# Peptides against a protein of PDB entry 3WG5: the designs that were tried, part 158

Target 1, 218 residues: chain A of PDB entry 3WG5
Amino acid sequence: LAKNIVYVAQIKGQITSYTYDQFDRYITIAEQDNAEAIIIELDTPGGRADAMMNIVQRIQQSKIPVIIYVYPPGASAASAGTYIALGSHLIAMAPGTSIGACRPILGYSQNGSIIEAPPKITNYFIAYIKSLAQESGRNATIAEEFITKDLSLTPEEALKYGVIEVVARDINELLKKSNGMKTKIPVNGRYVTLNFTNVEVRYLAPSFKDKLISYITD
Target 2, 218 residues: chain A of PDB entry 3WG5 as posed
Amino acid sequence: LAKNIVYVAQIKGQITSYTYDQFDRYITIAEQDNAEAIIIELDTPGGRADAMMNIVQRIQQSKIPVIIYVYPPGASAASAGTYIALGSHLIAMAPGTSIGACRPILGYSQNGSIIEAPPAITNYFIAYIKSLAQESGRNATIAEEFITKDLSLTPEEALKYGVIEVVARDINELLKKSNGMKTKIPVNGRYVTLNFTNVEVRYLAPSFKDKLISYITD

## One batch from the design tools (peptide; made by RFdiffusion4, then SolubleMPNN)

Design b2_p19_1_s4 (from b2_p19_1, 10 letters changed)
Fold by OpenDDE base, seed 5:
Structure b2_p19_1_s4 (fold): chain B 218 residues (1-218), chain C 218 residues (1-218), chain A 19 residues (1-19)
Amino acid sequence: as target 1 above (218 residues)
Amino acid sequence: as target 1 above (218 residues)
Amino acid sequence: SLGIEPITFADASEKTLAL
């Protein structure tokens, strides 16, 4: 019986237009091979709002389930990373990771202090993040508090509060725990039940360009 | 029996004079073919007030119903996009989208901070947006709060408060839900009941110029 | 010609916004 393919790819660093290209490439490969899912191992401190929104759209347009996995231990889905996770078909976190801190900013001053976003922008992203949470059946109150309180959660807290679906130490545990789960958002208009009973795990390496960009932006 | 034609076109990005040209082109094509309606899939963070006002006028002068559909998930009808929506014959939103944040600004300072509009300008747009809401039988109080509070809403909130008419995941659901609805503003002096029982959906592609402009402005 | 300075609506997706 043909093994279901599960792709695994890593995205690390700041969320930028180049990160969108990585997501698009990885998802496209997995779509072309009719994979059961793609797991994106995400470690990000945040990044650009425009890139984040485009990434969320690309995930939601995926022909296959996209699982965001905050990995390895010590990683974060901070700021933009939280939005990306909330826009995905399933969220997993490794122990020792974090999620949240979603308050938008205009940037950093010369002294490294945060330039606050005006209320208009903050309110926009409150509505946006709440919408992502609601669509995915995740905790919209906590999603709002990721902004209004700059809330950050552990995996255990995030699971408890219904922000994420899985806590897993590694890919094998993730596959085991998520097997038989429904996607939190539809794939091609339908909620998909994940089938990880007979899977082949395929790792996607970053392209040469991806490596170069990561080197320049990190 | 001849199928009623429904056109679908996408408008994405900032609202500019070029966006007006896109609206005008799309609506004109649909008018020439005596379409039952045109659906504009709108994803905009906002843009120019002058272009917005011209777009609203063009929509109101349409010989056919113009449905603004905030789509896909993750899209917004922010700022200028909200005015355009409120000026249209029907508003729909996909889950995971947003509407609102309509406070006018003069621009951005060198440090990225918002340059506030003077009270005279703000009051003008309060009156304008309230008028659009009232004419369309939509919630004028919320329309004002889109400015005065920089309010942004989810599709569910916008529907609940009577800002929009439809929440739909895709074009098929939109057609199904909006079938038999009356336009919120008149078409050629009459409120039209939408007939989507036997429709042919025709997608309008962006022109080469539209693609180039989108590429430059995004 | 009422040179209404181009009133822009704050682009919530402005490239300058960091999340």
Scores: peptide ipSAE 0.040, ipTM 0.283, DockQ to the pose 0.140; fails the geometry check
Fold by OpenDDE base, seed 1:
Structure b2_p19_1_s4 (fold): chain B 218 residues (1-218), chain C 218 residues (1-218), chain A 19 residues (1-19)
Amino acid sequence: as target 1 above (218 residues)
Amino acid sequence: as target 1 above (218 residues)
Amino acid sequence: SLGIEPITFADASEKTLAL
């Protein structure tokens, strides 16, 4: 029986247009091979809203399930990373990771102080993040609080509050726990039951461009 | 055989928080009755982005298909109206209507001049509108041009470019043409084939509040 | 210390009050 393929890739650092290119490339490879899923090991402090929205869109348009896995321990899906996670087919977190802190800002002043976003922007992203949460059957109240209270959650809290689906220490535990789960959003208009029995795990390497960009944006 | 119900309601004027309440109320009624669909006859020059996004979310969360029908002739789904349409399960337009002109603005100055949105805002809504178009299998390039070129389309152009699904003169022609069409986005995770055979059309009246608000915002 | 780069959720919605 042809083994189901699960791709694993890492996306680390700031969310930028280059991060979009990484997501697009990785998902495209996994789509071309008709993989059972792709797992993105995500570690991000945040980044650009435009890039984030494009990434969410790219995930939602995926022909295969895209699993966001906040990994390794010490990693975060902060700010833009939370939106990306909430826009995905499944969220997992490793112990010792975090999710949240989604308050939009205009940027940093030259002195490093946060330039606050106007209320309208904050309200927009509240609506957006609540949309992502509700569309995925996740906790929209907490999603709002990621912005309004700059809330950050542990994996255990995020699981408890229905923000995420899995706490897993590694890929093997993730595959084991997520086996038989339904995607939180549709794949090709259908909620897919994940089949992680008899899977081959394939790791995708960053391109030269991906490595260079990570180096520049870190 | 219990007749399939199709609700029809009108939403006219500026997109505001009150317009959200109208959408929510109308869709909720149609959901409660397990209607085959609701058709919203939309005529709007635009409005608030926050309200628009909430409306899009409410449509996407609908348990039944929400059809946006730009009606009557002379009506528009301008600006926010275009986003709402692109976020819906099906778009129809009557001859002599328009769609587009989606460039975000900060508002109007006291002299009535447009206050331009910063590039970051424009880029955000470009990403957002492209997301809506791509999620619904509609023309994302044209969706972008609704912003970048302030493009407005006729029904015939919008149909030709794959922005909308139906040109119809009235509800009867709309039901006839859309019968057997699949929704452009999922309903409860599924692309639904519309069944407009043997349907009862029920018109929803605006509430007293809806009438008052339309009067104030017009 | 990789500073949490502020997600410039830039001012997309404030100024885009009117779509």
Scores: peptide ipSAE 0.042, ipTM 0.282, DockQ to the pose 0.078; fails the geometry check
Fold by OpenDDE base, seed 3:
Structure b2_p19_1_s4 (fold): chain B 218 residues (1-218), chain C 218 residues (1-218), chain A 19 residues (1-19)
Amino acid sequence: as target 1 above (218 residues)
Amino acid sequence: as target 1 above (218 residues)
Amino acid sequence: SLGIEPITFADASEKTLAL
């Protein structure tokens, strides 16, 4: 029986339009091969809300399960990364990672201070992040507090509070723990049970363009 | 008498956090040399509202006049570029360029369709763009219509409607036409009269990082 | 040149343009 493929790709850095292109490319490759899932190893301090919303939409339109894995240790799914995670089919975190800090800001002033978002925008993202949590059966109260309290959680806290589904130290443990779990949102209109019993892990390398952007944005 | 220096720098592509760094670097160099002004040759399809607002703020905090010049022919100050222009001390356009199309969008869906911004955000940017226009003594009604009607203007129309101050085919004509004009917003709290009678034009090259980003984003 | 058409201000807040 042909081994089911699980793709793994890394997305690191700020969430931008180019990050959308990376998500789209990676998911498309995995879709073309009818992979069991794609795991995105995510490490982001945040980024663009437009890009974030597009990425969430791209994930929701995926023909296969998209698992967001906050990895490696020290990584974060901060701000936009939390929204992306909450929009995904399954969230995993490695020990020593973080999730949250989702309060929208207009940017940074020249002095490095945050330019505050007006209440109307904050309220929009409160509603948006709550919808992502509710649609995925995750803790919408904590999702709101990621904004209202600038809350950041450890993997263990996030699991305990029902924000995420898995704490795993590596891909092998992630596959083992998530095997038999249902996706938290539908794939092609159906909740899918993950089957990682006989899988081949394939790593997607960043394109030359991806490498160049990462080199520049880091 | 030491020649007054006018710096010229090019900013091309999407408005991002890196574009902010380019603006900051270029303006800082010109400030350090007590330049008469810096001219930013701008060609942008748009970009991030956060980066845009930060860039506008950086321009407004400039110790010297910042002139946005939509250049070369075929260039645009679209979307975020229009806001940046309206936030600047003087706007110039080359023949065959465009300005406008400022309607905020959440991004692009997978099918390339625009994800519409909610009315609350559209209304925010209407208020914001009108404030930029009003503060600079430019046409706030047209600035609003850049959003509400997705209006785009030619240089000649933009000049006629009081959106911009100069139409110029090159830097030499720009310097000639803008000589003796007052800045449309204050520099260090004062409206400055531009003096381009005895100036040395210095071109700022993009950093290696800037070149690399442009190479990747083009 | 990925002519990224104007990312018109995603009306997402400035932060959410930088979430």
Scores: peptide ipSAE 0.040, ipTM 0.263, DockQ to the pose 0.106; fails the geometry check
Fold by OpenDDE base, seed 4:
Structure b2_p19_1_s4 (fold): chain B 218 residues (1-218), chain C 218 residues (1-218), chain A 19 residues (1-19)
Amino acid sequence: as target 1 above (218 residues)
Amino acid sequence: as target 1 above (218 residues)
Amino acid sequence: SLGIEPITFADASEKTLAL
């Protein structure tokens, strides 16, 4: 039986245009190889709203399931990372990770204080994050509260409240637990049932450019 | 005589993936209409290196001249903005604007302090900015010093040192002064002589998405 | 794992919408 391929890639750090390029590259590789899915090991404190929206759109345009896996333990899908996760086909989290804190900010002042986003912007992202949650059949009330209360959740809480689909310690457990699950959003207009019974895991390395930008951004 | 069209668009705020989308959209519109040039009124304190590099690449791929105009008075082409300017076909500045301060940083700490880029990253951008300056026949020594000394220049200084080509108070003066100038980098493999003797200025408005993201980023 | 920390050329003064 032809082994189904699952790609695994790591995206760490702030969500940027480069992060978009990473998502695009990784998903494109996995699409070209007709992978069963790609798992993105995500560890981000957040980043740019524009890059986030582009990443979400790229995930939604994916020809294959994109699984966001908040990994390793200690990682987060904070702020922009939560939006990306909510825009994905499946969310998993490792124990000891976090998700949430989605309040938009205009950045940091010179003194490091948060510059608050205008209510209009906050309201836009409330609508946006609720839409992502609703479209994926995830908890839209909690999605709103990720902004309005700056709520952050543990994997167990996120699972309990219907924000995420899987808690898994590693890729093997993720594959095992997500096997037979339907994607939370359509892939090419159809909800896909994941088949991880006979998979080969392929790890994608950062490109030289990715390493350079990661080095530039790290 | 068919009026040559010059597009004018405004790009303000931090350089992001959205800024790339703005550049791409604006340049694409101007390309589709076979404009004589597009003038980007740039006001930026900087932004993301990845987005900057993508913007520079998009400018270099332009089928028409892209003029970066640091405008209005009080505006800057700081940091990433300087790279974008140096990657463009012509740089103009309004009186009371600034250019420079190109030292890469890894971001801001929670306390608002700059996280310094590793020397390797700084050296990469030194090489990159010098390349942009050299390729455009602009002052590569000053380009390096934009990083190594975090140098910022007035329009008059930037013109004097061969960083920019034009000081102009407004679009009309810019068109007048740049008329007959050759682009500092090739357009489709050729240096273009700008012809602004009979031009119609067309202002491009931000898209709804642009307004939203600008509102999200401002 | 090389974290992708953002290289920003941002002057601290500008309001970037960060999520």
Scores: peptide ipSAE 0.032, ipTM 0.273, DockQ to the pose 0.201; fails the geometry check

Design b2_p19_2_s1 (from b2_p19_2, 12 letters changed)
Fold by OpenDDE base, seed 5:
Structure b2_p19_2_s1 (fold): chain B 218 residues (1-218), chain C 218 residues (1-218), chain A 19 residues (1-19)
Amino acid sequence: as target 1 above (218 residues)
Amino acid sequence: as target 1 above (218 residues)
Amino acid sequence: KPKYDGIELEVLGYNSALT
């Protein structure tokens, strides 16, 4: 049987317009090859809300399942990363990672202190994150608390509370555990059952542009 | 039987004078073809109040039903978008979208903080948004709270509270669910019953000007 | 035209928010 392909790509650093370009490129490659899925290894402290929302839309428009994998150990899907994960077809986390802390801010002052978002913006993002959780059949109460309580969760807690679907140490364990799972949101209007039997894993390298941008934003 | 035509067009981004031109163009095309309706796929974070009020007037002057559809998933009818929706003949939302957060502001300070509108302006927009809700037979209390509490709602909440009429995943589901519904405001002095049986869906592409403006405002 | 036409009332663009 022709081997199903699973793509794996890394997205690391702040969520920006360039991160959108990375998501778009990676998903497009996987779509073109009719891959069974793409796994995005995500490690982000957060970033821009506009870029985050565009990334969520791009994931939801994907013709194939997009799995967000908070990886490696020590990584986080913090703030914008949590929204992206909640907008995806499946969330996995490695041990020693975290998810949450989703309170919107206006930025940082010159002294590095957070400039708080006004209630209007905070309430908007509460509604937005709850909507993402509800659509994906994930815990909307916890999603709200990521904002209202600045809640952050371990992989075990996130799994326990129904925020994520998989805890896995590596790609092989992720593929094994997610095999036969249904996507948490539709792909082309249908919930897809993941088939990771007899798959070829293909790693997508960052483009030269991706490398340059990561160098500038770090 | 000659197929009734339903037009679908996209409006994305900030509400500006150019957004008015988009609405006017799209509605005019649909009017010229005596379409059964036009569906505007709306995704907006808000924008200018003057442009918003002109758009509402243009919708209310339409010779055909104008359906505001908050789409795709992850989109919002935030702020100005909510006023536009409340001024329309029918509101639909996709899962994963939001509506609300309508408090007027004077703008942003250099540090990105909101410059609050004075009570006189806030009270004007409270009266205005309540009027739109009342005219359309929608929840005027919630419409007020979009300002006074900076309230934002999920599609399910908005439907439950009588702010919107339809939750739909796509255009086909929207057409199916809204078939036989009456417009929430009159078309040429009459409430129209939508007939989406045996319809042809025609997508209106953005003009070159529309594409250029979206590029400049992003 | 309503008297308040000229006030650059932004009904919030969330584009500047960070999450």
Scores: peptide ipSAE 0.023, ipTM 0.328, DockQ to the pose 0.099; fails the geometry check
Fold by OpenDDE base, seed 1:
Structure b2_p19_2_s1 (fold): chain B 218 residues (1-218), chain C 218 residues (1-218), chain A 19 residues (1-19)
Amino acid sequence: as target 1 above (218 residues)
Amino acid sequence: as target 1 above (218 residues)
Amino acid sequence: KPKYDGIELEVLGYNSALT
């Protein structure tokens, strides 16, 4: 019997290979338990593009719905975080959060200035982010503008423009609002209607390794 | 009796001489078994031009149809991957994937900046990519723009512009949609109509060597 | 200085390969 369980896990900080390991671990646990969904509370300034793409793939390969929840208030799904969100089955944002600013860079110069990505790379990521938006039935024009205009949006704007699906203050409101919503991308090849009626919310704590790595990268 | 078999293999990561070995091995297995086709699930950021050209030749010399499938969602056939795709018998893309960004470069400088290819090299690859597109009856103008404009496309755009033949979510949908399609280039001098009625799908796992090399190149 | 702290999309690993 599918457990009436929703997992909640937090991913905070820079997107790295270790962040991929966190996503993989969390999703795997939820898959093993046949959870109704996993909610990832995301707060990231961005990070590595390679890790981001691997995370997106891992989400898309999930056997259960993965909900990206930009949380708590003051959090962001910036840069890589936006791509991850756009690659997910449902996006929620808490009031006072942000999404966007997706322009790729090569890094920072010694003086702290951004090293601009060449057009080849920028255009690659434009196509990539647009494809994520289109696949999920989200606003591909705005997704492009996250790059081309360094656009960042509030939850209300993101909802209005069809970038995200839910604005919710907390997990309970998220579950309530998302109950009966269809996933924006398939789960195992099928669009799933979320059922959060009488669910147990189970929090997954970061592993000791996750904590240590987050501590080192912060 | 031609086995009602379709092979599926994955090629992921940078295009190198080792990637050529993977292509050669996979195609050879499928040829030996007289498969209806082999589907190569491709996810690449690009790679070496020499390896790419060898891969294209190996595909063109295949005794069976080679389908390049940009998969899974979030994958790309970037740079060298686009050339490989354009050199193949059929191109498919999953939603959320990308194709393009084909401008050749000489490499990266110590500061991470792209070392531009001289006009001679760029023009060579313009001619080359156009020839691949023309030979396969695909959009040569867009193929050129993959270089000259560093263009990247979504699956829907690529389909619309006549760069690719199929958008499919998974192998089953790919087989369903491509059933009855003609190859875009000849197989043994003849354009082949794909027959995927009641086929066995057989997955080819990467060899230990393939896994090790992928691990080292990632 | 606005710490553009977030956009570290180090696309570093996309070795835009020598096509």
Scores: peptide ipSAE 0.026, ipTM 0.324, DockQ to the pose 0.147; fails the geometry check
Fold by OpenDDE base, seed 4:
Structure b2_p19_2_s1 (fold): chain B 218 residues (1-218), chain C 218 residues (1-218), chain A 19 residues (1-19)
Amino acid sequence: as target 1 above (218 residues)
Amino acid sequence: as target 1 above (218 residues)
Amino acid sequence: KPKYDGIELEVLGYNSALT
């Protein structure tokens, strides 16, 4: 029996318009191959809200399950990363990772201080993040608190509070633990039961462009 | 029987992107030689959060045990150094050293005053440091207090509270005391029992570049 | 389209922090 393919790709760094292109490319490749899923190893401090929202849309439009895996240890799905995770079909975290801290800002002042977002914008993102949580059957109260209290959680806390679905040390453990789980949001209008029995894991490398932009932005 | 090799290297000063390169180089050398472990003699006042997180990742990705040894007496694993230690396979401290004081800042103002990190950032690092502690089976409450209370501990306190594993006066005592201990985090997915019987200690010197940058940054 | 599409907002975590 032909092995089901699971793609794994890494997205690291700030969430930008270029990060959207990475998500789009990776998901498209996996869709074209009718993969069982794609796992995105995510490590982000956050980034642009517009890019984040576009990424969420792209994930939700995916023809295959998109698993956000906060990996490796020490990684985070901070800020924009949390929204992206909440917009995905399954969230996993490695030990030593974090999720949360979602309060929007307008940017940084010349002195490095945060320019606060006005209540209008903050409330917009509260509604947005709650919606993502509700749609995925995840903890909308905690999702709100990621903004209102600048809350960040460990993997164990996030699992306990129903923000995420899996804590896993590596891809193999992730596949093992998520096997037989239903996606938290629909794929093509249906909740999919993940089948990670006898899978072939295929890693997608960053494009040359991906490497170059990472080099320029770092 | 060929002696097991234990590498010892020194990392001193501010945690920067260059410090990452030092960690990477040292660990890579030790990995290439299939060393039993590398001991990093750490003395740092702290530094950049991004570099620190990258260092933690590099340690956790190590193919061999990485022991952080706060050394010599008078040294500290302050701020970023604490995170690095908590991300490692074993923490040791020499008498007269300190660990803690982990509250993040945005930087220093022109007048030398600390620019406080907003709650968003502080809470992110609380989650992060707790996650490191939990992953390593170390005291997550104290890890949090390193931030929330700017707590700093002596070696004896840190040992007592379960933040560190060893208090040792020198490398020989460290090897003796840590012999037979299990790593606090996995090496290649497995908790390793340290074997420091009949070891050869090899010291890694800083590169010329390491010396030059230390000279420029100091 | 979200009402706030294209607003220059950042949802950032630790990016400029020192520890």
Scores: peptide ipSAE 0.040, ipTM 0.264, DockQ to the pose 0.114; fails the geometry check
Fold by OpenDDE base, seed 3:
Structure b2_p19_2_s1 (fold): chain B 218 residues (1-218), chain C 218 residues (1-218), chain A 19 residues (1-19)
Amino acid sequence: as target 1 above (218 residues)
Amino acid sequence: as target 1 above (218 residues)
Amino acid sequence: KPKYDGIELEVLGYNSALT
């Protein structure tokens, strides 16, 4: 019996337009092969709001389920990473990871201090993050507090509060736990029940360009 | 006789992943209607390198010609905007606009000083911007100097040095001057001769989301 | 597509809102 494919790809570092390219490339490959899902192992301190919003839109337009997996231990879905996660079909976290801290900033001042975004920007992102949470049936109050209180959560807290769907140590545990779960947002207008009973895990490597850019950004 | 459509859309502000979404949306609309071209009125101080690279790729994948028009007077295609322009099928500038200043930075220090990118990053973007210029038959030496010398050019200088193709005061003059020009990069593997002899100009408005994000990033 | 990796290399532009 032809095994359904689950792709796994890693995205590490700042959320940028290149991160969008990585998401787009990875999701496109998985779509072309009619994969059961793609798992994105995400480790990000955050990045640009615009890249984040594009990534969210690309995930929402995916023909297959996109699972954001905050992995490995020590990784985070900080700031932009939280928005991306909240925009995805399923969120998983490994033990020892974090999610949250979503306050928008205008950048860093010359002395390295954060320049706060004006209330208009902060309020927009509050509305945006709440919308992502509401659309995905996740905790919109906590989503707001990721901004208003600079809240960061452990995997256990995030699961408890209904921010994420799975705590898993590795890909095998993630597949096992998420098997039979419905996507939190629709795929092609329908909520998909994930089927990981007979899957081949296929890892996607970063392109040469991805490696070069990662090397440049790291 | 059915008029060929030329779409015009405005992109203003920082180059971000949302800017990518705007480019993608605008180009997609124009592609769906088999437009003769889309003109993007660009006014940007720059932004993220990753968003820029995604936008360049989206332009390069366009099924129709994408014209970058630095407009109105007082606008710029600064930094990321220059890369986007160099990646497009045709560049126009209005009098009183600028192009260039493409040095990559890591961000701003706490005191507001620019943190220079390490040589590896700067050299990567030098190679990239030169590639864009070479592929489009534009001045690769000047493209390099946009980084190495922080060079900014007037429309007249940019035209003189072979960085851009048109200086035009408005859309009508742009259409008139660019009529019969070949695209500087291929469309679907072929260089297109622009035909603006019997065109309807159709303006695309920013989406509500576009307006909100512009308001947040400005 | 030249995938330039995720440094918010601000290619000298407005600091995009970092989130």
Scores: peptide ipSAE 0.025, ipTM 0.240, DockQ to the pose 0.175; fails the geometry check

